# Peptides against a protein of PDB entry 6NYY, part 41

Target 1, 212 residues: chain A of PDB entry 6NYY
Amino acid sequence: KHFEQAIERVIGGLEKKTQVLQPEEKKTVAYHEAGHAVAGWYLEHADPLLKVSIIPRGKGLGYAQYLPKEQYLYTKEQLLDRMCMTLGGRVSEEIFFGRITTGAQDDLRKVTQSAYAQIVQFGMNEKVGQISFDLPRQGDMVLEKPYSEATARLIDDEVRILINDAYKRTVALLTEKKADVEKVALLLLEKEVLDKNDMVELLGPRPFAEKS
Target 2, 212 residues: chain A of PDB entry 6NYY as posed
Amino acid sequence: KHFEQAIERVIGGLEKKTQVLQPEEKKTVAYHQAGHAVAGWYLEHADPLLKVSIIPRGKGLGYAQYLPKEQYLYTKEQLLDRMCMTLGGRVSEEIFFGRITTGAQDDLRKVTQSAYAQIVQFGMNEKVGQISFDLPRQGDMVLEKPYSEATARLIDDEVRILINDAYKRTVALLTEKKADVEKVALLLLEKEVLDKNDMVELLGPRPFAEKS

## One batch from the design tools (peptide; aimed at target 1 H32 G60 T102 D107)

Design b2_p22_4_s4 (made by RFdiffusion4, then SolubleMPNN; its pose is not in this set)
Fold by OpenDDE base, seed 2:
Structure b2_p22_4_s4 (fold): chain B 212 residues (1-212), chain A 22 residues (1-22)
Amino acid sequence: as target 1 above (212 residues)
Amino acid sequence: MKIGYLEEYLKREEKEREEEER
């Protein structure tokens, strides 16, 4: 219920401002980051984190709104795994704390954007069909949608379905790997920064061949 | 707000953009 509401907020443009991490949230952040890290570790087509950190760096959160052109070559499966990794933080919070934080809003936005891109740019949805149109950029007046209101509703529905499917997949994965998430989170609380070697020590070698 | 994941994501995105401009 809370997750669906969060998706609706993202879709509806009611983005809550991302809160700056507070020291009191360190534990939540550690488990959040651990969720991303573990999801990336065990999803074949996700890009694993090379560095896991709970130390804020003063760089403003730049929103990359669009997939790089190279990502147009990604398969639906690859995009799904990336979505799952992106949801890993939120899912970890749910598993360990039973709550959603504002920290997941950016992740939900990214996932939402990816889902829309898959459906309306890449034509990866059978119900919507083989359509491709440009998504509005931030600040662009959404003047005229090149599709009917009925199609818009269908797109929104299919986006929700795709995100929910990714979420369920992530829940299943991180529930299975719950102990691993906890190990990573606890080590993050201690070291604040983990590298690939730390991950290997905790989780063993990544079960997928490193794509050279 | 995620720190490590976001930073790495942004770094990758930046790298990919730089490679395209080249």
Scores: peptide ipSAE 0.021, ipTM 0.513, DockQ to the pose 0.073
OpenDDE base, seeds 1, 3, 4, 5: peptide ipSAE 0.019, 0.021, 0.023, 0.022; ipTM 0.517, 0.503, 0.467, 0.494; seeds 1, 3, 4, 5 fail the geometry check

Design b2_p22_5 (made by RFdiffusion4)
Pose (drawn by RFdiffusion4):
Structure b2_p22_5 (pose): chain A 212 residues (1-212), chain P 22 residues (1-22)
Amino acid sequence: as target 2 above (212 residues)
Amino acid sequence: SSEAFEWLKEVLNQPAVMGPLE
């Protein structure tokens, strides 16, 4: 047990128990983190989940703890299910509330950087073609693009087609499983954390083979 | 490439957090 609190502390950050939220904020954060939990539960190539918390941990209001699959060959479908898990947060607080918050900002930085990487860096697109470019990192102040402007116009169109196909796939997921998202977040308001075992108590066994 | 894969792997391994509210 003392080891599992260390794995979580290094990955997650400091865990602020006293930084309380308003009752209308905890209701939002729970619906946001349940979106990450349920969409990560029903998708096939998504990571197996360890723990979901609504307690503020580091630069965040909620926290989700995943077990990333050690694999060296991501396919096109294995990256879409990672994207549809990440966008699941905004989708759940949009189905239930209708208002969308600024809490999904770091969820959208990861979707954006995983879309440029498929199109620009890998060859996962038809319109752009099988062309690889050295995509700049965050600490790399980009001087000029290694391609034209009409190509940049072609890339940012395809990123919009890619994320809005990941968005619609997750809206079609958390409406079919709308009642299971509410089951998860109402326990998150009661018990501020959820292990894997009490998610099996809610949702039954996960319907995919998972190696632990 | 190897460096491109490691970079994308680091981005995907980032924990899912909800940011502050307005």

Design b2_p22_5_s1 (made by RFdiffusion4, then SolubleMPNN; from b2_p22_5, 10 letters changed)
Fold by OpenDDE base, seed 1:
Structure b2_p22_5_s1 (fold): chain B 212 residues (1-212), chain A 22 residues (1-22)
Amino acid sequence: as target 1 above (212 residues)
Amino acid sequence: SKESLERLQEILSQPAVIGELD
């Protein structure tokens, strides 16, 4: 409850019921959030879903909240599942609507940042190798990169490959679970807010043991 | 590094939010 409240505060806490989405937009949001929810449900290393909402709050049209674990070490597999979960919304839009929207901008930013971090900071890419550089922070003058332009291109290519692999994995998952995504989306359109219990009722228990 | 991990944690801890309301 306290965690949910904290996240709600971050998301801007106030239900802006005054901002009525068009039905088609609301549908898009529902399927987008359903994609996140279902991806998180069936990915072992994703955080458990706490709440998913299509009620606009603050600046967001909808959101999915997850319970983060106290974790200090992440494997490539764990980070990949997180990337897939983050891509779940975009993938759901593609699967159900055959189109993509600007709604996934924040998701793509996060995925991009994660991918670069994996390759450039954590040395998790075989081609780039066991290197670790600091990523420029927003607003930092782009100091000369400590690597060549050729290395920069390699990094960019490998980032794209990693993201595409995550995307493909997510497509495969949500295609397999397409009916579940639709069930969640339809229920979201009805209830506007779903919690973990709703997901269990709809999809059955999460197939992975919840680590406290 | 601690900083890299913290940054990653920040990325991972943020809720998935679709769209921005003007």
Scores: peptide ipSAE 0.130, ipTM 0.720, DockQ to the pose 0.645
OpenDDE base, seeds 2, 3, 4, 5: peptide ipSAE 0.107, 0.115, 0.105, 0.110; ipTM 0.709, 0.712, 0.711, 0.707; seed 3 fails the geometry check

Design b2_p22_5_s2 (made by RFdiffusion4, then SolubleMPNN; from b2_p22_5, 7 letters changed)
Fold by OpenDDE base, seed 1:
Structure b2_p22_5_s2 (fold): chain B 212 residues (1-212), chain A 22 residues (1-22)
Amino acid sequence: as target 1 above (212 residues)
Amino acid sequence: SAEALARLQEVLNQPAVIGELE
């Protein structure tokens, strides 16, 4: 309890009880978070869900918290599952509402960063090849890219392809699990906060053995 | 690089936050 509260304070800040979301916004948040939760539940290499909340906090309308693993090496498949989990909110919004919101901005930023890192830092793309470049930090003078404009275009294209592939994979998954997403979303609207036990009660045990 | 991996880990370990409350 105290440790979870400490993490919640670090992640979300103090509960802003004063920001009452409109019912439609709260519904959007619930389905968005349910998308993350369900994607994380059914993707082998996603981090286990620790907590999902639709209570507005200092930095967000809702959040999904995962148990990070001490992992120092990631496979392409692992990174793809993480991308899919991160896209789960956006995909859920599209599936259930036929529209997208600005709520996925941080998710898209993370997915974009991951995709670029995979292609230009880890050499995980066959077309771009076994290359590794440092990504410019925000605020660094746009140093001349150590590659040609043609390579830059190729990188941008392959990033888009990778993200789209992750998106399609997530759409397929959450479409298959649409009823589960709805169950989680509805339960979120009732309880506002769900933990791993709530997910087990609702969906059954996670289909992947907890790597001890 | 260890730094690139650390940055990736930072991105991966951040909670998914919906909507920035300004």
Scores: peptide ipSAE 0.150, ipTM 0.750, DockQ to the pose 0.633
OpenDDE base, seeds 2, 3, 4, 5: peptide ipSAE 0.132, 0.140, 0.139, 0.146; ipTM 0.735, 0.737, 0.746, 0.742; seeds 2, 3, 5 fail the geometry check

Design b2_p22_5_s3 (made by RFdiffusion4, then SolubleMPNN; from b2_p22_5, 10 letters changed)
Fold by OpenDDE base, seed 2:
Structure b2_p22_5_s3 (fold): chain B 212 residues (1-212), chain A 22 residues (1-22)
Amino acid sequence: as target 1 above (212 residues)
Amino acid sequence: SEESLEYLREVLSEPARIGELE
């Protein structure tokens, strides 16, 4: 317990137990995190879920923690599944509430960054081609792009396509697993924190090996 | 690039989260 709490503090920051969310907002958080958790559970190339929490912390209202693999090379399929997992919260909100919230801002940022990286850094898009350009990090100013405006438009279009494809994939998955998302969300509302064992009890064993 | 991979790894290693506390 102490070790887990220490890890949680490192990853999520200090718990803000004094912060009381409105019941509807807490419900939104629960379903959002359940979306992440379930997407990660049923996506082959997602990292194994360690913990999911709807207890507010310094970094957010809730979180799903995964065990990252020591990996240096990522396939397009792996990156797609990670994008889907990252979109799981937003998609869950859409499926269950018919509305989206600002809660997915960080998720969308990550998805956007991943999509651009795939297309312009890793050459993973056939239309853009096997090219690699440096992407500015936050705070960097790009004065001049190393490609034409036509290429820029193509990149933007293909990024949108990639994200939309990931989104649709996630919608399909979480729609299929809608009952599982609800089970996780409801249990989150009860326990506030779930671990891998709770997920196994709810959903059965993860259908993929932890190292796959 | 190594830098790009490191950055990607960093992003991918972050927990999924919802919102920020004000």
Scores: peptide ipSAE 0.154, ipTM 0.740, DockQ to the pose 0.674
OpenDDE base, seeds 1, 3, 4, 5: peptide ipSAE 0.132, 0.134, 0.144, 0.128; ipTM 0.724, 0.723, 0.732, 0.719

Design b2_p22_5_s4 (made by RFdiffusion4, then SolubleMPNN; from b2_p22_5, 7 letters changed)
Fold by OpenDDE base, seed 1:
Structure b2_p22_5_s4 (fold): chain B 212 residues (1-212), chain A 22 residues (1-22)
Amino acid sequence: as target 1 above (212 residues)
Amino acid sequence: SDEALEALTEVLNQPSVIGELE
């Protein structure tokens, strides 16, 4: 119940069974979601996939829902794995199709926000240092940044480096697990919706002990 | 700040959505 409510709140609306994606678009969505699913499966600090769907719902063509953990402290390594999982869709598209789509916009937004937060708010970057600034909220007057333009450039550079590192890590992982991504994508094209049990049946048990 | 952590947690816990239907 809480899960469905979360999906409804974020994605909105009922399944739009009447909106038939073109076969190529549906294939792209399936491989994109498979990338998320497999990345989440093989990254220790990623949240396991709860449900993945390629059925259009609300404004989305598909979605991946993860089981959130009650966690109040995140390590840099944990945040990196989450970034990699979030990039899994984009990376899968590149690996399988040699092209990227606009489908990863939300993922890239989240990765960008996470990267900036790590560097600017949590002081997790060695070059930027042990600093913490409030990020301007959308709609706040562009308050003068509490740091110099040189620092701003450094932050932007380090954000790009962090995201690129996460991207490369994800490419390496999904290249290694390419056959698994394909298996998940093909199963998605058949079933349209997968859960954790489907993933276990397809890939075997997740290689990480469930932190009780 | 608690706000920064909350914002991060929100980003991390949201479902991933592919594409936008017009």
Scores: peptide ipSAE 0.293, ipTM 0.838, DockQ to the pose 0.629
OpenDDE base, seeds 2, 3, 4, 5: peptide ipSAE 0.276, 0.284, 0.275, 0.281; ipTM 0.827, 0.833, 0.830, 0.833; seed 2 fails the geometry check

Design b2_p22_6 (made by RFdiffusion4)
Pose (drawn by RFdiffusion4):
Structure b2_p22_6 (pose): chain A 212 residues (1-212), chain P 22 residues (1-22)
Amino acid sequence: as target 2 above (212 residues)
Amino acid sequence: MGETLEDAPSFEEELDEAIEEH
């Protein structure tokens, strides 16, 4: 047990128990984190889940703990299910509330960087073609693009097509599984953390083979 | 997840902003 609290501390950050939220804020954060939990539960190639918390941990109001699959060859489908898991937070607080918050900012930075990487860096697109470019990192102040402007126009169009296909796939997921999202978040308001075992108590066994 | 729960623009407008920032 003392080891599992260390794995979580290094990955997650400092865990602020005293930084309380308003009752209308905890209701939002729970529905946000349930989106990450349930969409990560029912998708095939998404990571196996360890723990979901609504306690503030680091630069965040909620926290999700995943077990990333050690694999060296991501396919097109294995990256869409990672995107549809991440976008799941905004989708759940949009189905239930109608209001969208600024809490999904870091959820959108991962979606954006995982879209440019498929199109620009890998060859995962038809319109742009099988062309690879050295995509700048965050600490790399980009001087000029290694391609034209019409190509940049072509890239940013395809990223919008890609994310809005990931968005619609997840809206079609958390409406079919709308009641299961509510089951998860109502326990998150009661018990501020959920292990894997008490998610099996809610949702039954996960319907995919998972190696642990 | 972020630190604030303020009102935010629509999803497509945020996506455009994230593309521009990139």

Design b2_p22_6_s1 (made by RFdiffusion4, then SolubleMPNN; from b2_p22_6, 8 letters changed)
Fold by OpenDDE base, seed 1:
Structure b2_p22_6_s1 (fold): chain B 212 residues (1-212), chain A 22 residues (1-22)
Amino acid sequence: as target 1 above (212 residues)
Amino acid sequence: MGTSLEDAPSFDEMLDQLIAER
C-alpha cells in the first residue's frame, strides 16, 4: 500500500481531479490504457500490471502501472515485450478508432529510444554487431558519431526493423485479444481504476507465472 | 499517458521522423 502509493505519486503525479476529460477523450484514454494493460497481460516478459487508471494525473490522462522488476539486466525478449506493451495503447487506438492520439506518439518515442539502446548500447543486433556506444542525450549535439555514416544507416534500418517487429507483434496480439481490450476499456469507463484482481476477474488469470 | 486527440502522423511517418531526429 504505502509503496504502491509512493510509486503512484512518482509515476502518475497528483491526481488532478480538476481535469475533466470529455466523454470522447475519456473513451480514447480507456481504450489506450486497455491496450497497454492487455498487451502487458498476455506478454510473458512484460512487467505485471498492478493498476490501470483513466483518472488524469499530472500531465497524463491515464496510466498503466506495472510492478517494476528490480532488474539491472534485461534480455532481448524482455525488451521486445516491453516495447510491445508500450505500443499497446497506440495499437488499441488504431484498432478501435482508426486514429491515434499524441499519447501514442510519446509511446512510439519511448519505443524508438529503447530500440536504439538495444542496438547501439547493448549490442543486441547481429548486423550492427556487438558495439556499445553512448546514445546522445536529448540536446547534446553529437558532433561526431563514433561510427561511420554507413553504420549509422545500418543502425537506423535495424531500429526500424525492430520497431516494426514490435508493432506487428502488438497488432497481432491485440487483434487476437480485441474483445479483451474492449472488456478492459469498458470496465475502465465504469470504474476508472482497475487493479490486478479486476483484470483476473475480467480476463482470467495471467497466463504466465508471476516471477516473484 | 497524456493523450491528446490531435491528429497524429501515421506510424511510418512518425517513425521516420523519430529516426531522422537521431
Scores: peptide ipSAE 0.194, ipTM 0.756, DockQ to the pose 0.717
OpenDDE base, seeds 2, 3, 4, 5: peptide ipSAE 0.137, 0.146, 0.120, 0.159; ipTM 0.709, 0.737, 0.731, 0.725

Design b2_p22_6_s2 (made by RFdiffusion4, then SolubleMPNN; from b2_p22_6, 9 letters changed)
Fold by OpenDDE base, seed 3:
Structure b2_p22_6_s2 (fold): chain B 212 residues (1-212), chain A 22 residues (1-22)
Amino acid sequence: as target 1 above (212 residues)
Amino acid sequence: MGTSLEDAPSLDEMIDELIAER
């Protein structure tokens, strides 16, 4: 109890009671977060959902909290499913509203960073090859890239391909599960916060056994 | 300041912006 509350305080930040979302914004956030939640629910290698909320906290208008697996090693499949889960919000907005909001910018940044890491750091791309370069940290002037401009272009192209593949996979999944996304979104609009039990009641048990 | 529901740039545009910032 106390530890969970402490984690909720650290992760959730102080609920800024002051940002009242307009009803339309609240609806958009609900479908966005439902997209994340449902994608995470039906992707085998996604982290298990703990909580989803449309209450603005910190920098976000909503959030989905997952139990991070203390994993030091990720497979390509795990990274792909994580990318799909991260794209779930944007894809949900596109499916339901035919528009994209700025709420997905941080998600796209995370996806882009993950894609670059897979290709440049982890050597997970066959065309680029088994290369491992340190990605510049945010704010480091990349003075000298350890690879040619041609290789840089190839990397950028393969990053785009990987993101697009993850996007298409997410679109396929959330289109198939569209009714589930809507159920979650509607329940979020009612309760503002859902936990794992709410998700189980709504969608049934997660189809993947939690590896204990 | 109202979060203007300005049409967010396309995925490709957003990726290009994110690449350009690096």
Scores: peptide ipSAE 0.017, ipTM 0.523, DockQ to the pose 0.411
OpenDDE base, seeds 1, 2, 4, 5: peptide ipSAE 0.015, 0.016, 0.008, 0.013; ipTM 0.563, 0.558, 0.491, 0.511

Design b2_p22_6_s3 (made by RFdiffusion4, then SolubleMPNN; from b2_p22_6, 10 letters changed)
Fold by OpenDDE base, seed 5:
Structure b2_p22_6_s3 (fold): chain B 212 residues (1-212), chain A 22 residues (1-22)
Amino acid sequence: as target 1 above (212 residues)
Amino acid sequence: MGTSLEEAPSFDEMVDELLRER
């Protein structure tokens, strides 16, 4: 108990024990985090889930922690599965509540940033082509875009396509696994924190071999 | 040997790292 709490403090920051979520908010967070967890569980190129929590920490109302892979090169497929996992929370909210919350804003930002990076930095889009431009960092003067307005529009369109494809893939997955999302969410509401063992007990072993 | 569970870099941080290492 104390050791786990110490590790949790180091990793997740101080639990804001003071933010008592309303029961409905807590339910929303549970299904949101369950969406991330289940998406990550069933996506081949997603990182293995280590922990999922609905205890508010830092800026988040919940979190999922994954085992990072020491990987310096990512494929398009890996980035797509990561996008899907990141969308898992929003998609879960939509499937279960028919509404979206502000809780997924950071997830959407991450997905958007990834999509732009794939297209304009990594050259992963065939229509845009093998281009690599630095994305303006927050605070950089918007230097003149090194591409035409037509190219800018094409980039924006292809970003939307990529995000929508990731979204649809996530919807399909979590709809298929809807019962698993429900199980995880309900157990989160009971335990507030789940680990990999809880997930294995609940869902069975992850269908992808962990690269040892 | 405590596996420093490094916070899985936020997807943003991972993207930023991928961008910095190039």
Scores: peptide ipSAE 0.015, ipTM 0.508, DockQ to the pose 0.039
OpenDDE base, seeds 1, 2, 3, 4: peptide ipSAE 0.057, 0.025, 0.152, 0.090; ipTM 0.670, 0.544, 0.692, 0.577; seeds 1, 2, 3, 4 fail the geometry check

Design b2_p22_6_s4 (made by RFdiffusion4, then SolubleMPNN; from b2_p22_6, 8 letters changed)
Fold by OpenDDE base, seed 1:
Structure b2_p22_6_s4 (fold): chain B 212 residues (1-212), chain A 22 residues (1-22)
Amino acid sequence: as target 1 above (212 residues)
Amino acid sequence: MGTSLEDAPSFDELLDEEIAAR
């Protein structure tokens, strides 16, 4: 209880009761969060969903909270499923509304950062090879990239490929599970907050055994 | 005001924790 509340405070910030979402915005958020929730539900290597909310907190209009695994080593497959989960909101908006909102900006940033890290820090790309470079932090002078312009272009291309692959995978998944996304979104519009039990009642048990 | 949907923990937090643990 106290630990979950502390994590909720750190991740979600204080519920700003002051941001009244318009009905259409609330609907968009519900489908966005449902996309994350359903993607996380049906991706084996995604973190288990703890809570999904369309109640605005801090700067966010909604959030999905996952149980972080005490895992320090991630496989390429795990990172891909995390990318897909992170794209779930954007993909849901595309599937249901045929439009893109600014709501997924932070998700796209996270996915982009993950893709770059996989390629340039973790050496997970065959074309770029077994290299590891520190990504420039925001505010660091763009120190001379330790690689050629040709390598930089290759990295950018492979990042795009990786993100596109994650996007396509997410589109395929959420298209298959479109009815489940809609069920979650509709229930979110009613309850505003869903937990794991609500998801089990709605979708059935998560198809992956919780690695105890 | 870009309404950021604060989704799942940022990959940056995971990377920063992994870098800090080293």
Scores: peptide ipSAE 0.022, ipTM 0.608, DockQ to the pose 0.099
OpenDDE base, seeds 2, 3, 4, 5: peptide ipSAE 0.022, 0.021, 0.010, 0.022; ipTM 0.606, 0.591, 0.584, 0.609

Design b2_p22_7 (made by RFdiffusion4)
Pose (drawn by RFdiffusion4):
Structure b2_p22_7 (pose): chain A 212 residues (1-212), chain P 22 residues (1-22)
Amino acid sequence: as target 2 above (212 residues)
Amino acid sequence: SMAANPDEEEYEELVEKFLDPS
């Protein structure tokens, strides 16, 4: 047990128990984190989940703890299910509320950087072609693009097509599973954390083979 | 995770650029 609190502390950050939220804020954060939990539960190539919390941990209001699959060859489908898990947070607080918040900002930076990487860096696109470019990092102040402007116009169109196909795939997921999202978040308001075991108590066994 | 201190202007720009209105 003392080891599992260390794995979580290094990955997650400091865990602020006293930084309380308003009752209308905890209701939002729970629906946000349930989106990450349920979409990560029903998708095939998404990571196995360890723990979902609504307690503020570091630069965040909620926290989700995943077990990333050690694999060296990501396919096109294995990256879409990672994107449809990340976008699941904004989708759940949009189905239930209608209002969208600024809490999905870091959820959208991962989706954007995982879309440029498929199109620009890998060869996962038809319109741009099988062309690889050295994509700049965050600490790399980009001087000039290694391609034209009409190509940049072609890239940012395809990223919009890619994210809005990941968005619609997840809206079609958390409406079919709309009642299961509500089951998860109502326990998150009661018990501020959920292990894997009490998600099996809610949702039954996960319907995919998972190696632990 | 849900952001504790989000940058509202950058987030709106990203939403307008990459997401279609629902």

Design b2_p22_7_s1 (made by RFdiffusion4, then SolubleMPNN; from b2_p22_7, 12 letters changed)
Fold by OpenDDE base, seed 1:
Structure b2_p22_7_s1 (fold): chain B 212 residues (1-212), chain A 22 residues (1-22)
Amino acid sequence: as target 1 above (212 residues)
Amino acid sequence: MYALEPDVEEFEKLLKEYLDPV
């Protein structure tokens, strides 16, 4: 809960009402955020959407805000769906515009970090095994990796596989829900901010019971 | 999130704090 909010504060910052986006940029942001929103809507283990906005905030041009579940333990499936949701923006841009923008860099970083954490810290990869290594902290002398170079390569490969799997899953989902992504994006362009009720009106009830 | 300039350093710090709560 606190971590996502902290990230949102760091990345989103304060609303920059003075930042005027060009119409095409605003469109890109709308489809990007719609991708996040729709992915989160149709992924069982994604956090419930609270708000989606294309109003620039801090270092962000748009955001989707979710209500984090009050949980201390995450399953591999939950982390995968979170990865897919995080990729939703980038995937939406690809589906609708066929281009990659720099706007997804943070999302890609988050996904990459999550993938590494799953593999090297949480032992969630069968090939790497039930091992937990501390990720080298920035500024810690890269003390000798507690694993061989072969293991390092294996980790990197499995991280890529995991990210690619999440990416493909997201592509499949948002391709299936392409019309919904467009509906959300268009409504975002009109309202600039959507809440859960707007999403329910537009897409119907979220197909997963919110485990309160 | 569509980010213009992600604060990589701060994010890494937050991630560290989250993954390794002291």
Scores: peptide ipSAE 0.187, ipTM 0.607, DockQ to the pose 0.227
OpenDDE base, seeds 2, 3, 4, 5: peptide ipSAE 0.183, 0.184, 0.182, 0.181; ipTM 0.630, 0.651, 0.633, 0.632

Design b2_p22_7_s2 (made by RFdiffusion4, then SolubleMPNN; from b2_p22_7, 8 letters changed)
Fold by OpenDDE base, seed 1:
Structure b2_p22_7_s2 (fold): chain B 212 residues (1-212), chain A 22 residues (1-22)
Amino acid sequence: as target 1 above (212 residues)
Amino acid sequence: MTAAEPDEEEFQALVEKYLDPV
């Protein structure tokens, strides 16, 4: 409880009780967060869902909170499922509204950062190969890239491919589970906050054993 | 989902850099 509330405050910030979303915006948030929640539910290597909320906190209009794994080593498959979960919001907006919003900007940033890290830090791309370069930190003098412009273009292309593959995987999943996304979104609009038990009641048990 | 504030300054800088007819 106190630890969860502390994590919620760090991740979500303070509840902006004063931020009244318009009904259409609140609906968009509900379907966006439902997309994250359902993607996380049906992806084996996604972190277990703890809570999903459409109550605005800090700069967040809604959030899905997951149990972080005490994991120091990630596989390519695990990172892909995490990318898919992170894309779940944007994909849900596309599936249900036929339009996308700016609300996925931070999700896209996280996905982009993960894709670059996989390719240039972890050597997880066959075309780029077994390379590891530090990504420039914000404010670091952009030292000369330790690779050619041709390699830079290859990296950018392979990042785009990886993100697009994750996106397509997420579209396929949430299209298959469209009715489940709808159920979660509608219940979010009613309750504003759902926990793991609400998700089990709606969707049944998560199909993957929680790796303890 | 996050509230996006369009960085109007960054946008204007991009407009000036790429869309202002020289």
Scores: peptide ipSAE 0.152, ipTM 0.582, DockQ to the pose 0.194
OpenDDE base, seeds 2, 3, 4, 5: peptide ipSAE 0.114, 0.139, 0.109, 0.122; ipTM 0.573, 0.564, 0.575, 0.579; seed 3 fails the geometry check

